# Peptides against a protein of PDB entry 8BZL: the designs that were tried, part 114

Target 1, 228 residues: chain A of PDB entry 8BZL
Amino acid sequence: SYDRAITVFSPDGHLFQVEYAQEAVKKGSTAVGVRGRDIVVLGVEKKSVAKLQDERTVRKICALDDNVCMAFAGLTADARIVINRARVECQSHRLTVEDPVTVEYITRYIASLKQRYTQSNGRRPFGISALIVGFDFDGTPRLYQTDPSGTYHAWKANAIGRGAKSVREFLEKNYTDEAIETDDLTIKLVIKALLEVVQSGGKNIELAVMRRDQSLKILNPEEIEKYV
Target 2, 242 residues: chain B of PDB entry 8BZL
Amino acid sequence: SRRYDSRTTIFSPEGRLYQVEYAMEAIGHAGTCLGILANDGVLLAAERRNIHKLLDEVFFSEKIYKLNEDMACSVAGITSDANVLTNELRLIAQRYLLQYQEPIPCEQLVTALCDIKQAYTQFGGKRPFGVSLLYIGWDKHYGFQLYQSDPSGNYGGWKATCIGNNSAAAVSMLKQDYKEGEMTLKSALALAIKVLNKTMDVSKLSAEKVEIATLTRENGKTVIRVLKQKEVEQLIKKHEEE

## One batch from the design tools (peptide; aimed at target 1 A24)

Design b1_p28_3_s1 (made by RFdiffusion4, then SolubleMPNN; from b1_p28_3, 13 letters changed)
Fold by OpenDDE base, seed 1:
Structure b1_p28_3_s1 (fold): chain B 228 residues (1-228), chain C 242 residues (1-242), chain A 28 residues (1-28)
Amino acid sequence: as target 1 above (228 residues)
Amino acid sequence: as target 2 above (242 residues)
Amino acid sequence: EEEEEEEIKREFEERRKEIRDAYKRLEE
């Protein structure tokens, strides 16, 4: 059966391994991204860290560069490979072009990497979707989403992972210019969106904020609770 | 029936990597390995299954491997896979030392191996390694550390954890008895014996069936020591008296 | 498609059982 083969087309024209990788993403923790006016916000559902686990090692939001950060849903080990490759590319770009990457550029790089793994013989797709946020050098906030196929699009707001449908439905209803008028309102929007699928409030949310001309800030639980 | 290349780790329709899950299942039947982080050190305790009197090689440690001066690991799973991975860990650590003239940070060594493990889950014609590892170490960045990695290439830092047979029960016991911030190496050793005594399907824990290694700092140097059988016997005896 | 997925699932479950049984036999 074509469904168990390397990423090949089915008789019906489907890439089953890509579709199945998307199913792996749907099992991942929910991540949400929102683009504000002068802010980008990533929120991730914290899986209950086992009592004996070091929380430091369970981060789902990572910086790719000073101006770009990424959240993912799906296979953590696969994500690590993508993150490492993206970080190298960001640094390489700074060295060769003497400017930081645009958010679109690094997204395209990641997307291309994913796409190659859907076409290369003897490789399976990456079992991850990613939300990539940041600021271009001109100060424009950007949000992109990638999937296991290597497709990418720009978004105002989006979600990935197990609760993505519910979160997206919430965002579709509540994402307005008024809702993102301030940085605080934008943060609140992300928190409210995650609370649609996350139980037990702010304690189970990881939130990262990047403001214009500022570095990535991961909010502590106390800071998150102020917005709840 | 076009034979699924059973040699390629692929996604199931449900998005599962069954070859990785099967590797993890194999590890579940391996001898128990335990790791506990203390304030003044970190330890590994492992079940020794091959007590064949005829084994000429008094392997001081069957399941605990020194990686460098600052790190050791224990392995649960396929012995041949374990040997390959432990050798690779040593090579990575040595290459780093040669390149940077400093010991490799613990998490970097763990990550490097995990990337290899991950590659074996993604590259065609390769099977996952049927091995989980516990890593203990010290570095100047984070001090004493305990990590766990699995066949998928996932890893995490832990205060206490267990791999291999009855690992779930062991982890449950560790969660109950581990006192955060108050764990001494002495108390950790006692806890390790307690957990092994309950998780090993043995009525009486024998020192011959348990390997314990401790990693401590003495005079600004890391000391990795495998406990002597007599020391393990004393720990068991103390546990039986309590 | 659902039937094929269920069949695949059954095959994997059977294989998992076989592996478990094989390991139990090795411990014996």
Scores: peptide ipSAE 0.018, ipTM 0.592, DockQ to the pose 0.016
OpenDDE base, seeds 2, 3, 4, 5: peptide ipSAE 0.013, 0.010, 0.015, 0.007; ipTM 0.579, 0.498, 0.588, 0.581; seeds 2, 3 fail the geometry check

Design b1_p28_3_s2 (made by RFdiffusion4, then SolubleMPNN; from b1_p28_3, 14 letters changed)
Fold by OpenDDE base, seed 4:
Structure b1_p28_3_s2 (fold): chain B 228 residues (1-228), chain C 242 residues (1-242), chain A 28 residues (1-28)
Amino acid sequence: as target 1 above (228 residues)
Amino acid sequence: as target 2 above (242 residues)
Amino acid sequence: MEEEEKRIEKEFEERRKEIEDELKRLEE
């Protein structure tokens, strides 16, 4: 009976709940990820924080582990669930395998989680896409993207959310070996990409940088303005 | 069993969770709740709609709930849902205290409940809670704090905010009058009365229709108190004289 | 697709009405 399955195939083979979840993602704030040579950078459009809202509670970039961070587009509450589960998995992996997760591993975990919610009775899909960046233990920078369906792919650069199309078009034109030759150039590329869709300059951008063998650094507005 | 599966919150073609939005709309018709963060404390002010003479004097508050020694909340929305969620908050806080031998950080308590709210928007056979909450608290990490959560499981920290009836107008007034960095608890109380006077659908604001709780620190301890009716009357009188 | 959309909309409207009715009962 159709009554038990939230996500079902239409007669034409569509999983409408997954497609609709993707529409939720498209309404989300724009996020961009770029893999450099020795750096990974995440940038997110700051949702105009209500004047009286604490900016601390509006973060869209979060660490999953010391070597992995994530940005998302879509439903914030859904994202929190995914983040929490991913963090638990990262810690569990360290305890059981005695090594940090690879970026691919944790991406696959998240993707599998999402996929299960598209197939399980009584569950709706997660209304989020995620950009997952970090370094593998061998020092290789990685960027992955996941969507509500549970698909995932590795990228050199990608974007998600409402401005994703414009940002991707920019990245397709401007992502070159020269553009990522240095850490600073890579950061600049992300900022420029976000500025395609973000109004009012660097003040409305959240930027996170992870360099090889370094912890995640969230840039302050002053640091961002140096690149703008 | 079958009827519950059909009640799952699902995405619309436009990617909206209408059941969550409808729950939020329902909350918009509930009594007004305000929260204001000050330098020396934080407060909740709530509209009291059920003034029945026969109601046994609720010792604490109809709409303001003490969660633990360091936190309180106010609720806008369905009372039955509120009771469930406030009980859950207390249980979460207590479990944390037992496990870690320290009070739960404010944001962690808020997040824990928000995860429950989110689950009720994602799992089959569940409806969203028709409740928004304001949380006030103190912890050693961030000091005085004010949070708001909604039926979706979203939350945020605030300097001042409002939920329930005329919340948009209240928020607008708060934005105009809230002075960042200069807000004392005294000024916050005055601001709360000012905003409630304008946003409540009453001809005249009376102390009987307003509940106010303050959270302060005294001698390294959190003090949560509900203002006495006489204190609220004095605040109203002062506002009328200005 | 249109039929499924209409079904979903109808279900949401029905649930909305239920919530509204519950809220009205709480105000009484």
Scores: peptide ipSAE 0.015, ipTM 0.601, DockQ to the pose 0.019
OpenDDE base, seeds 1, 2, 3, 5: peptide ipSAE 0.006, 0.013, 0.013, 0.014; ipTM 0.584, 0.573, 0.588, 0.574; seeds 1, 2, 3, 5 fail the geometry check

Design b1_p28_3_s3 (made by RFdiffusion4, then SolubleMPNN; from b1_p28_3, 13 letters changed)
Fold by OpenDDE base, seed 5:
Structure b1_p28_3_s3 (fold): chain B 228 residues (1-228), chain C 242 residues (1-242), chain A 28 residues (1-28)
Amino acid sequence: as target 1 above (228 residues)
Amino acid sequence: as target 2 above (242 residues)
Amino acid sequence: SEEEEEKEKEEFEKRREEIEKAEKELEK
């Protein structure tokens, strides 16, 4: 049978391929997500676009639906597969249930997809973690994180990728109700958090914001510089 | 049983996909391919390594493949893998045309193939394709376009780039000499010759060892043309005189 | 470094062998 399980338990109970996929995530560009009161913000480390590379093709933040967006760390090609499947599910849900997905629902879908790739014979885990943000139909802002194992949790703020530890430490110290009191303060918090690991200022940050009943907005470099 | 397991792409302890990296290494030894985007067109230039006098005349190009009326690609890496992927590209483009009665947008075609490449890095019993591709095309959405994809299924749009042997050196030269917004197809052709002359492991650049294709728009139609040997000779001669 | 790469390859192959052994045990 060609269907060998490539993700198996070690004698000590470890799923090495899942752990190694998590190492792939740790090598990825840093992404941060913060839930404000009436805003969700995603920030990603903008890799120095090669001088001759088209920036349009280097997107690390993407919409899954009108009310949900995602940032990821890890393997870009793996992420594309997950994003496409999630988009299909969002549309399917709208058609069948006549309402947009909740952020939790689509996160659970993505998590379940990832989990299946940890149990399915002849498949390796996805080498990605994702920050999924958006608004539920009731207008509640949500932030979820999922990893290669298919686990998921709701967060107030979180980070993934190579600088995640430092960013999380910053957020743990600085995430307060006062720090997210306004949309602008929430955006500033994300920028400050990313600046812990990004050497050159606003030019190396991609930032996206979603407000209640508004579409995903990608901030331009000039808009980001206003917060620096 | 064991032989199939050895081909499955799995993560290393450090989160690396060695089979993908090894495929990329194999591409590094392949003939050089260049792509340059200009204001009035886009070109591919490829090293022709297999010059055999007994080879039948290639109607189009050995290393450059026409995908549809609006797109072409060049490949660095394993020829057999290249043939499989170029056929798949053509099939995807044809299916799209039949379904939507419009040509497939360039980036969508690239993405569709990249998803296939990615799958060959994730599913057991499969190995990565040992090929990188440069894509040139035109569509109504973005005009002239140049893309690069690798064995991992990653891709990006470029103004100029290189794959294959000495690609790093070629990219460095392109970065130095490429003038954004001022690049004509004529200047792009000259730049391609300049870069190939320095990056190809040949004592002297000859037209027999270089294939060049241009993609232009004439009267609202895409024209994909492989340069004749005489045209390439003229470009080389002009470069030698400068 | 080349030495680090070689060490990483050796570790990878070792881990692969461990996985293959575990797979064989699961098939019994």
Scores: peptide ipSAE 0.035, ipTM 0.614, DockQ to the pose 0.022
OpenDDE base, seeds 1, 2, 3, 4: peptide ipSAE 0.042, 0.000, 0.016, 0.022; ipTM 0.616, 0.593, 0.530, 0.617; seeds 1, 3, 4 fail the geometry check

Design b1_p28_3_s4 (made by RFdiffusion4, then SolubleMPNN; from b1_p28_3, 14 letters changed)
Fold by OpenDDE base, seed 4:
Structure b1_p28_3_s4 (fold): chain B 228 residues (1-228), chain C 242 residues (1-242), chain A 28 residues (1-28)
Amino acid sequence: as target 1 above (228 residues)
Amino acid sequence: as target 2 above (242 residues)
Amino acid sequence: EEEERKREEKEFEERRKEIKEAEEELEK
């Protein structure tokens, strides 16, 4: 009977609905995040937009606040719910604390939200992982990753989605202090990492850059091609 | 112990939401709905399956619903679910208008409903809505717009798309014949008839079996018009002559 | 406690089987 608690422990201690949600993430388009010295970069694999689809509506990188942005892998509709709640929290924090959220704070909020959906009766886990990047008020660049379980960790670089393994292997080999010495090199690193799994070059990559004390910038295809 | 209803949508071992996929499959058997975006307007064309002589001349489109002054939608799938969702769309639009004293932007209305759809895929005791929608609208932000949403709560903007029966074939035809940047409402209407003629399981396309609505701008106002049967007949005749 | 654990194991295995069968039907 499927009528029991959606997310329960198996006899061997597994939360299968969480594991299955992680499988949904693995089927998602690849996303990569890299923390540079004074820059954070998110890159996502553009799903081949159906020829008649508006590309504007297929964005996988979104701002949570002026100082925080997020990429995700997995269920787009689930991601939208998380994004909306995170945005509300960011605004609430500004109103109540009079400071923008730290990247860790909003990551923890998202993680806690996800965790609650793994423990609450009548709710399935979110089928998303997220890369959350931004700057703290002190100007420190941050990168966090969350998964369907509600775990989160800080990273120098990470990837999620279908090509995540290959991208991570690339990053493990190529992420050095020299590789992130400049903003341009950091951007180039992200593009190169995505090109490990993305076919047809820069046209199939969405790239977002946030520099210290600057707003999120989504690079256009022409700007991306300059780094290829 | 509140037995969570066995109807709760859960992940498969492969990370699939089968209840959502089954809902989408059910929609694949529903009547065909087309949407086409033009430079000077946007249209919906829907297959009308229930032609009962005793149905009072349904002045109201069976499948096309006016949502507000700037938006309409067409539905493929379970009629009862469609009625609930179309009512919700109207309520959302009205609440926004009351709160902000301006019409809801098209994408925001679509998103609001999609969040509801998503919730029905995530919360216990709920089943997905067995409905896909096409939305047409105009707003000051993006002008004429066409959106599609599915039972998962996913949505996208489109230049042209199709839901329901033979939607894959229809989309293929639209991809072949849709001329980006050159599409007039007149050409879009002709394209809609062409695609419906090929995708509907009918020997001959008749005006009785097709509902078409257009959304245009006149004097700074949105005009949503359901084509009269005679107008649809003329479109069909023109297609047969070409 | 052991009987309850065995019951839960059996229910879980049955559920896993049902899900797997449903997956196989969709691939058809």
Scores: peptide ipSAE 0.034, ipTM 0.619, DockQ to the pose 0.016
OpenDDE base, seeds 1, 2, 3, 5: peptide ipSAE 0.015, 0.017, 0.029, 0.020; ipTM 0.604, 0.601, 0.614, 0.612; seed 5 fails the geometry check

Design b1_p28_4 (made by RFdiffusion4)
Pose (drawn by RFdiffusion4):
Structure b1_p28_4 (pose): chain A 225 residues (1-47, 50-199, 201-228), chain B 238 residues (1-200, 205-242), chain P 28 residues (1-28); non-standard residues A62 YCM
Amino acid sequence: SYDRAITVFSPDGHLFQVEYAQEAVKKGSTAVGVRGRDIVVLGVEKKAKLQDERTVRKICALDDNVCMAFAGLTADARIVINRARVECQSHRLTVEDPVTVEYITRYIASLKQRYTQSNGRRPFGISALIVGFDFDGTPRLYQTDPSGTYHAWKANAIGRGAKSVREFLEKNYTDEAIETDDLTIKLVIKALLEVVQGGKNIELAVMRRDQSLKILNPEEIEKYV
Amino acid sequence: SRRYDSRTTIFSPEGRLYQVEYAMEAIGHAGTCLGILANDGVLLAAERRNIHKLLDEVFFSEKIYKLNEDMACSVAGITSDANVLTNELRLIAQRYLLQYQEPIPCEQLVTALCDIKQAYTQFGGKRPFGVSLLYIGWDKHYGFQLYQSDPSGNYGGWKATCIGNNSAAAVSMLKQDYKEGEMTLKSALALAIKVLNKTMLSAEKVEIATLTRENGKTVIRVLKQKEVEQLIKKHEEE
Amino acid sequence: SEEEELFEELSEEQKAEWEELVEEDEAS
């Protein structure tokens, strides 16, 4: 089989294929995640008439208690999502507990890191925001990128214009903004309206403590706008 | 040998996949192919690129392939690559029926093939398939459906779409004329002739298939030349 | 740079292969 080293070091210690994978993420639609007190919210920018909205969604459930949003190559994302879904079931089988948000994040990050050091393969061209709750009810938000690095965040953005949205969230992520569920959803819409020039072209989803993923209707989003 | 390896599965500096983009260029030079969803069925309209006089026409169709009892598809791009992929689609549909004893839902069949196409872009060092496919079908979950896939493995559901030559012009005509939720098969057939009229008119140059439900059973039929010649006449009056 | 030149060559070679395939498919 094909064994060419695709990801290699360059002078100065750069891994060019990984950096190029990060460029693919910037070409993706904006995704925003906010961790609230008892709620986590994901929002995504949408690119069209005659298209079925149900089939092209950027927010996916990995397990009953974990879901994710992504930016970058949509085909690579389907592969990573299905790999994570299989791992969530393997964990329930072996430990008899649902996966922690951290566990599945670590798994997705290590899978991505493997694709930066394996022969015959290019890196995954996606970043992911992963949200959910732990056994003790603690809300979580993690980010993964193509290098395999992962971190926890109070709030974050990935994809096109992520730097601008991040700077908005830094100034606006306060206790008042995450005091209630309505204000937590509102902060995500405001963060997206910063780069989407829009309001009717946004998808949003909410996850509450042990209540599973709820995707908001267009009518419910129009009320906030 | 590293010298002769064209490295078909790497990123460009901008995060682009050049082989995939060049494959999409090949599809843009293929015969026009479009699909339209309606309340009582789904249709595929295709430009025949085999319009030579000395051709025999031994099959019921040239560009439209039955995948299983409830599904059909059409292709744009490299014909040989399309043969490999359509054979694989039949195998996936049969593997699902064997396992679950029920027909494969349409989206599950599209996802399964797209995973194969995505793998060719990430590993193996091989050129990707130069094929875009339109899928039409019916399942107990979502009823009548239309899907499109491209060489990278991406797919989407559509009420109407077009692939191949002059597809951008065709998508424009569909946005203007397609009445969302009010289309019947007869009106969708009229719109298909209208769209092919601009982007290309003769019955020998076109191929039309329809998918409908009759007595709880799916019917996939290629329209005879007589029915196509009558549809062409009915439009010229407009 | 040498890295840019490498990607220009790879782009040209890959594009030419696709042009040949399209021509062969049409000639068929």

Design b1_p28_4_s1 (made by RFdiffusion4, then SolubleMPNN; from b1_p28_4, 15 letters changed)
Fold by OpenDDE base, seed 3:
Structure b1_p28_4_s1 (fold): chain B 228 residues (1-228), chain C 242 residues (1-242), chain A 28 residues (1-28)
Amino acid sequence: as target 1 above (228 residues)
Amino acid sequence: as target 2 above (242 residues)
Amino acid sequence: SAREEEFRKREERIKKEWEERLEKDLAE
């Protein structure tokens, strides 16, 4: 069985499979992340769930640990693999190091996993970008982004998916110290950013909030409407 | 569906490793990185391309990585590949320190990574790393050192060199202006700015687009310092006045 | 955009040339 290299360099130095995976991300639902002073907020565009589909099964925002959560854009099946691996690593870290992971640590783990799939035989890249948010044990809020290549960076605010360009442009204009002065203002900023690309208002937004020393809270539609 | 031949890195009929050459081509499109060895120190200067307002300023540098107390590197090419390799460098250095209770010699660290790079060119089903690195360091054996490595696993020691975009032109300029035996860190910094100004595809060199790190010895200790934006601005200003 | 279309055409050409070269290398 000839182990076919799936991800190879083109003559002009491109990794086409990584670029195509990035195109898969661009077709995904929009996700946005914002780091506030004492809060991290993730927002995702809700896909129209088929009337007969259980909405509980289509969550785009997932907890990785008590102090870390992730939103993604791209292939949902690929996301499950990444999420499961990350959860196992978070638990392993707690057992071996006796402390929860830092947001940077788990981001680096996910990034390394993604990179490995761009270089390993018989494996295609993950068709996913992720926004990873949470709190370090010292109480510092963090936001990271990863892409299909395994690149990762820390952000104050960022967006991924089909509406990411418009959302980022909005955030570049509107992310100020005043705009994140309070938890409520930070939440409003995320909602306003998503409304740049989401049609029909707050009903099509999933929003998750993590405050310092608090668990992940997914806001219900009624709670979201209060910020609109 | 033309079956991409599963053979990742094989010899062509002409004896060429195309995947390695293509990886080098990818590096040619990356931001420029310079290294210059001086009598009293060594420096890295790198083009910063990703200037985004929403980036968190937590990172010490985008393209310059501290490896240990005595070494740093700069990368040109695929960022994700660079992250893997820089992490490996740190692990190798730490393992050596634990085993021998002394810092790893600079060339040994470079060689260890080059062996890994080479393996990714030889073993089936692996693509080459799309990364070239510049290494700066100090050790008790050779003092200040500058190395370059490429996707093939080849490396060399240099007095001055460049990787990434317009590297050939930069190397030519360095060859012309580098004064062997008379290079101070101050003169090296000036030379770095001069070369970057000519090789970067920007109309005006700005401090926000350049990262510079220096490695010096102070009181028998290695000091690795990333220059502040204000210091880089001063260097650019001096160059414009000459 | 016109630039995006030009880029796409270039990529398609490069891909085609690469595939042709690969086929030649395999036939040899």
Scores: peptide ipSAE 0.027, ipTM 0.579, DockQ to the pose 0.021
OpenDDE base, seeds 1, 2, 4, 5: peptide ipSAE 0.013, 0.011, 0.021, 0.000; ipTM 0.582, 0.516, 0.603, 0.496; seeds 1, 2, 4, 5 fail the geometry check

Design b1_p28_4_s2 (made by RFdiffusion4, then SolubleMPNN; from b1_p28_4, 16 letters changed)
Fold by OpenDDE base, seed 5:
Parts: C-alpha cells; sequence; structure tokens
Structure b1_p28_4_s2 (fold): chain B 228 residues (1-228), chain C 242 residues (1-242), chain A 28 residues (1-28)
C-alpha cells in the first residue's frame, strides 16, 4: 500500500522518499544558473513544446520578487506550490521588514519548506530542485541551489535536471573570472553550457537575465542567437 | 488516517525505537566531527566533504555554525535537518536573550533543543531528526562547555567526543590521549588533527578537508573563530613532523 | 500476548517492506 508514503528512515539510515524525489529531479529538463560580476543568468532547456501548446504556460523561470528569480527541475506542479509560497513570503517580508528578501533568506525559506515535507506525516517530499538567483539589497549577485531534501548551498555556477552532470562538468572547466568579466560573456557561458545537452541551438533554450537594479529580462530567441 | 499512524516512531517488542536507531545509522555515514574541551577554550573540528570549484565560498563553515555570541555547534547527519535545528537553536537563544536580558546558559539551550528532538520521536506523524550535534560554549555558570546530542533527544556534557563517521574509533583515541586538567587549546588542536587524520578515510589530511573553530575568552568576551586554511595547514604540517 | 504478536508481525512487515525498497533501489 503506497499510502504509507511517509518519509521514514530505512534500516540503513536512508530517507528513500527524498532519494526518489532526487531521481524525479534527474528526469526533469536541465536548468543552469551562473553568477557573473553584476549579473545573474538562468538558462533552461525547452522541451519540444507540442505545436499546439501555449509556450507562455510552461514557464520554467519564474520571478519570486523583483530582485529574485527561480528556475527548477522536476515536477512542475510541485514547483508551482513552492513558487507561490515563496512569492507570498517575499511580499510578507516587504510588508513586515520594509525591505526585499535577501536571496539567502528566500532560499532558506524554500529549503525549510522542503525539509518540512520530508518530516511531516501524510506528506511526500517535493520532487524539485531549484536554482534561485538574484541581488541582495547591497547589490551583491547571489546564486543558490536547493534539492528535495531541503539542503541548500551558494554557488558561483550550477546545474540541475537531466543534463546537470554534463553542464556542471562544462562549467567547472570554463567558469573563470575572464569568462564572467562582462554581462555578455556571462550570458554566453550559460548558453554554451546548455548547448552541451540541448540540440538545435537557441530555439530550445529559455534564458533569463537579472542585472543589478534591473528587473528580470527573458531573452527572446533572436537575442539568444546573437550570443551563440 | 489510521494507516499513517503505523509509521510513527513506536516501540518494538524489545523496547527499541527503530526510527531513532535508523536516524543514528544515517549519522554514522556523515562526515566526522570532533569536540575537545580545554582549560583555556573549546574547539570543534569537522570533516569537509563538499569541495566543489563552483561552490561559493561565502560560507565560512560547512558544518560549524555560530548560535550566539557565546555558543557554536557542529553537525553530523542530514544537512537539511541540521539547518532546521541550527535555526531553532538561534531562535531559542534569541528569545531567551530578549526575555531575560542575558545570554541563555549553554545547557539550557542544549536541553531546549533536546526536548524538540524528543518530541519528534514521541508524537505521531513525525520522524526523528537525522542529526547529532556537538555544542561548544561559555557561560558564567560552568565556563567552557562541550555537549553532544543525538536524534533521541539525549544529551551529555563531554571533555572530548566525536560524532559521524568512525566516531567510535575517534572516541577511543580521545580517551587514550586526552589528559584531564592538562589540556590546553594548543594541545587540543594537535589532538584534533591527530584524531581526524586517523578517522577520515583519506590518504592524506589536507586543510581544505578540515574545518576548525575555537571558542575562547578574551577581555571578558567570548570569541568564536574559524581557523583560516593556512592555520589548519600549519597544524597538519606540525602533526606530520611529529 | 496478542499485543506482542501484533508488534512482531508489524516489525516483520516493516523489515520486509524496507528490504523490498532497498532491493528495488539496487536493481534500478
Amino acid sequence: as target 1 above (228 residues)
Amino acid sequence: as target 2 above (242 residues)
Amino acid sequence: SALEKEFEERKKRIKEEWKKLIEADKAA
């Protein structure tokens, strides 16, 4: 009876429901995040949208607030729940603290939410990893990654989903101070990293950039092709 | 509803809490963490496992957390559970400070968290935290202190102890080499390196794989310091020369 | 006692469920 799907320890100390949620993430479309000097960039693999599917309905990159955005890999429905709760928290923080959330703060909130779903009866883990990028109030660019367990870390660059291994290996080789010296080079790095796993070029990439004191900008295919 | 009650932490016929034991097993696979109490301070030494080139080094410590001005902890086990418990420790300490206008005594902070851990072993629909903690601190009542807590909510004060991978072997070594009443922070640091070198499953101990924090008293204030990589390298080098 | 028997059966069932999960995870 699968109804007993409470996250409990195995005899060998494993939380199998968390591990299985991580396997669900590995089946997700690839997402990459890179922190530049004064830019944060998110890129996502576009699955071949069925010709009749409205591309606007499958947003894999979402703003959480004006200064924070998130990409995810794994279960889209689970991601929607996390995104909505994170947005409410960002607004609540602005109302109560009179300042926007730090990227760390909202990451910790999301991580704590995920962790709680690994420990609460009658709940399963969220089948998502997330890349959370943005700017702190001081103008510092940040990149965080969180997994189904509720673990989170800060990164210079990272990837999640199906192609994450290959993309990370590329980033480990190619992420240098020179490679992120300009906004354009940082964008180019993300595109090149995604091209390790995405066939047929810029048409299959969703790219979002956030610059210091600027709103999230989603690049159109023509803008992406200029970097390729 | 009734089907979920069957996975609550319950006693076995033998009186064992298997979910707590399984949580302890998860901790046994975590990176090693040591605590050593000295006459002039207390330290935590922990294994770093996550060495990635793309990791943002903004975090001074992977496994050692400042709780307040007078206390720090280190964690072995599930990182996400650790983050929740570390945050709760900070909140408890802050609430006490606000209520009483003085820092929470070290043992009271440990006890308050242990009550939470215990509750997660007793109440339905919860699992134990897959985390053991070492706590270091100073207070006006007992001076320098070292505590250990486990998933059951049990805790104890220690002069030296270890949690995580190969903890039993580490504790045995600490029992052999720890000199009661004669332990300086300098000798404690040397002992920590000696024990980590034998406990960590690495061919060579490197400073990148070790985190060390010290808690001392300077001019009537507690100072919590994470050792720089160069300082850890010097400790390792000194151990290799002995 | 009936209670001890129920606990033993429950223990056995839990162990068997976990064994199946561990074996399934090794086979994947």
Scores: peptide ipSAE 0.024, ipTM 0.498, DockQ to the pose 0.029
OpenDDE base, seeds 1, 2, 3, 4: peptide ipSAE 0.020, 0.024, 0.019, 0.021; ipTM 0.588, 0.574, 0.503, 0.585; seed 2 fails the geometry check

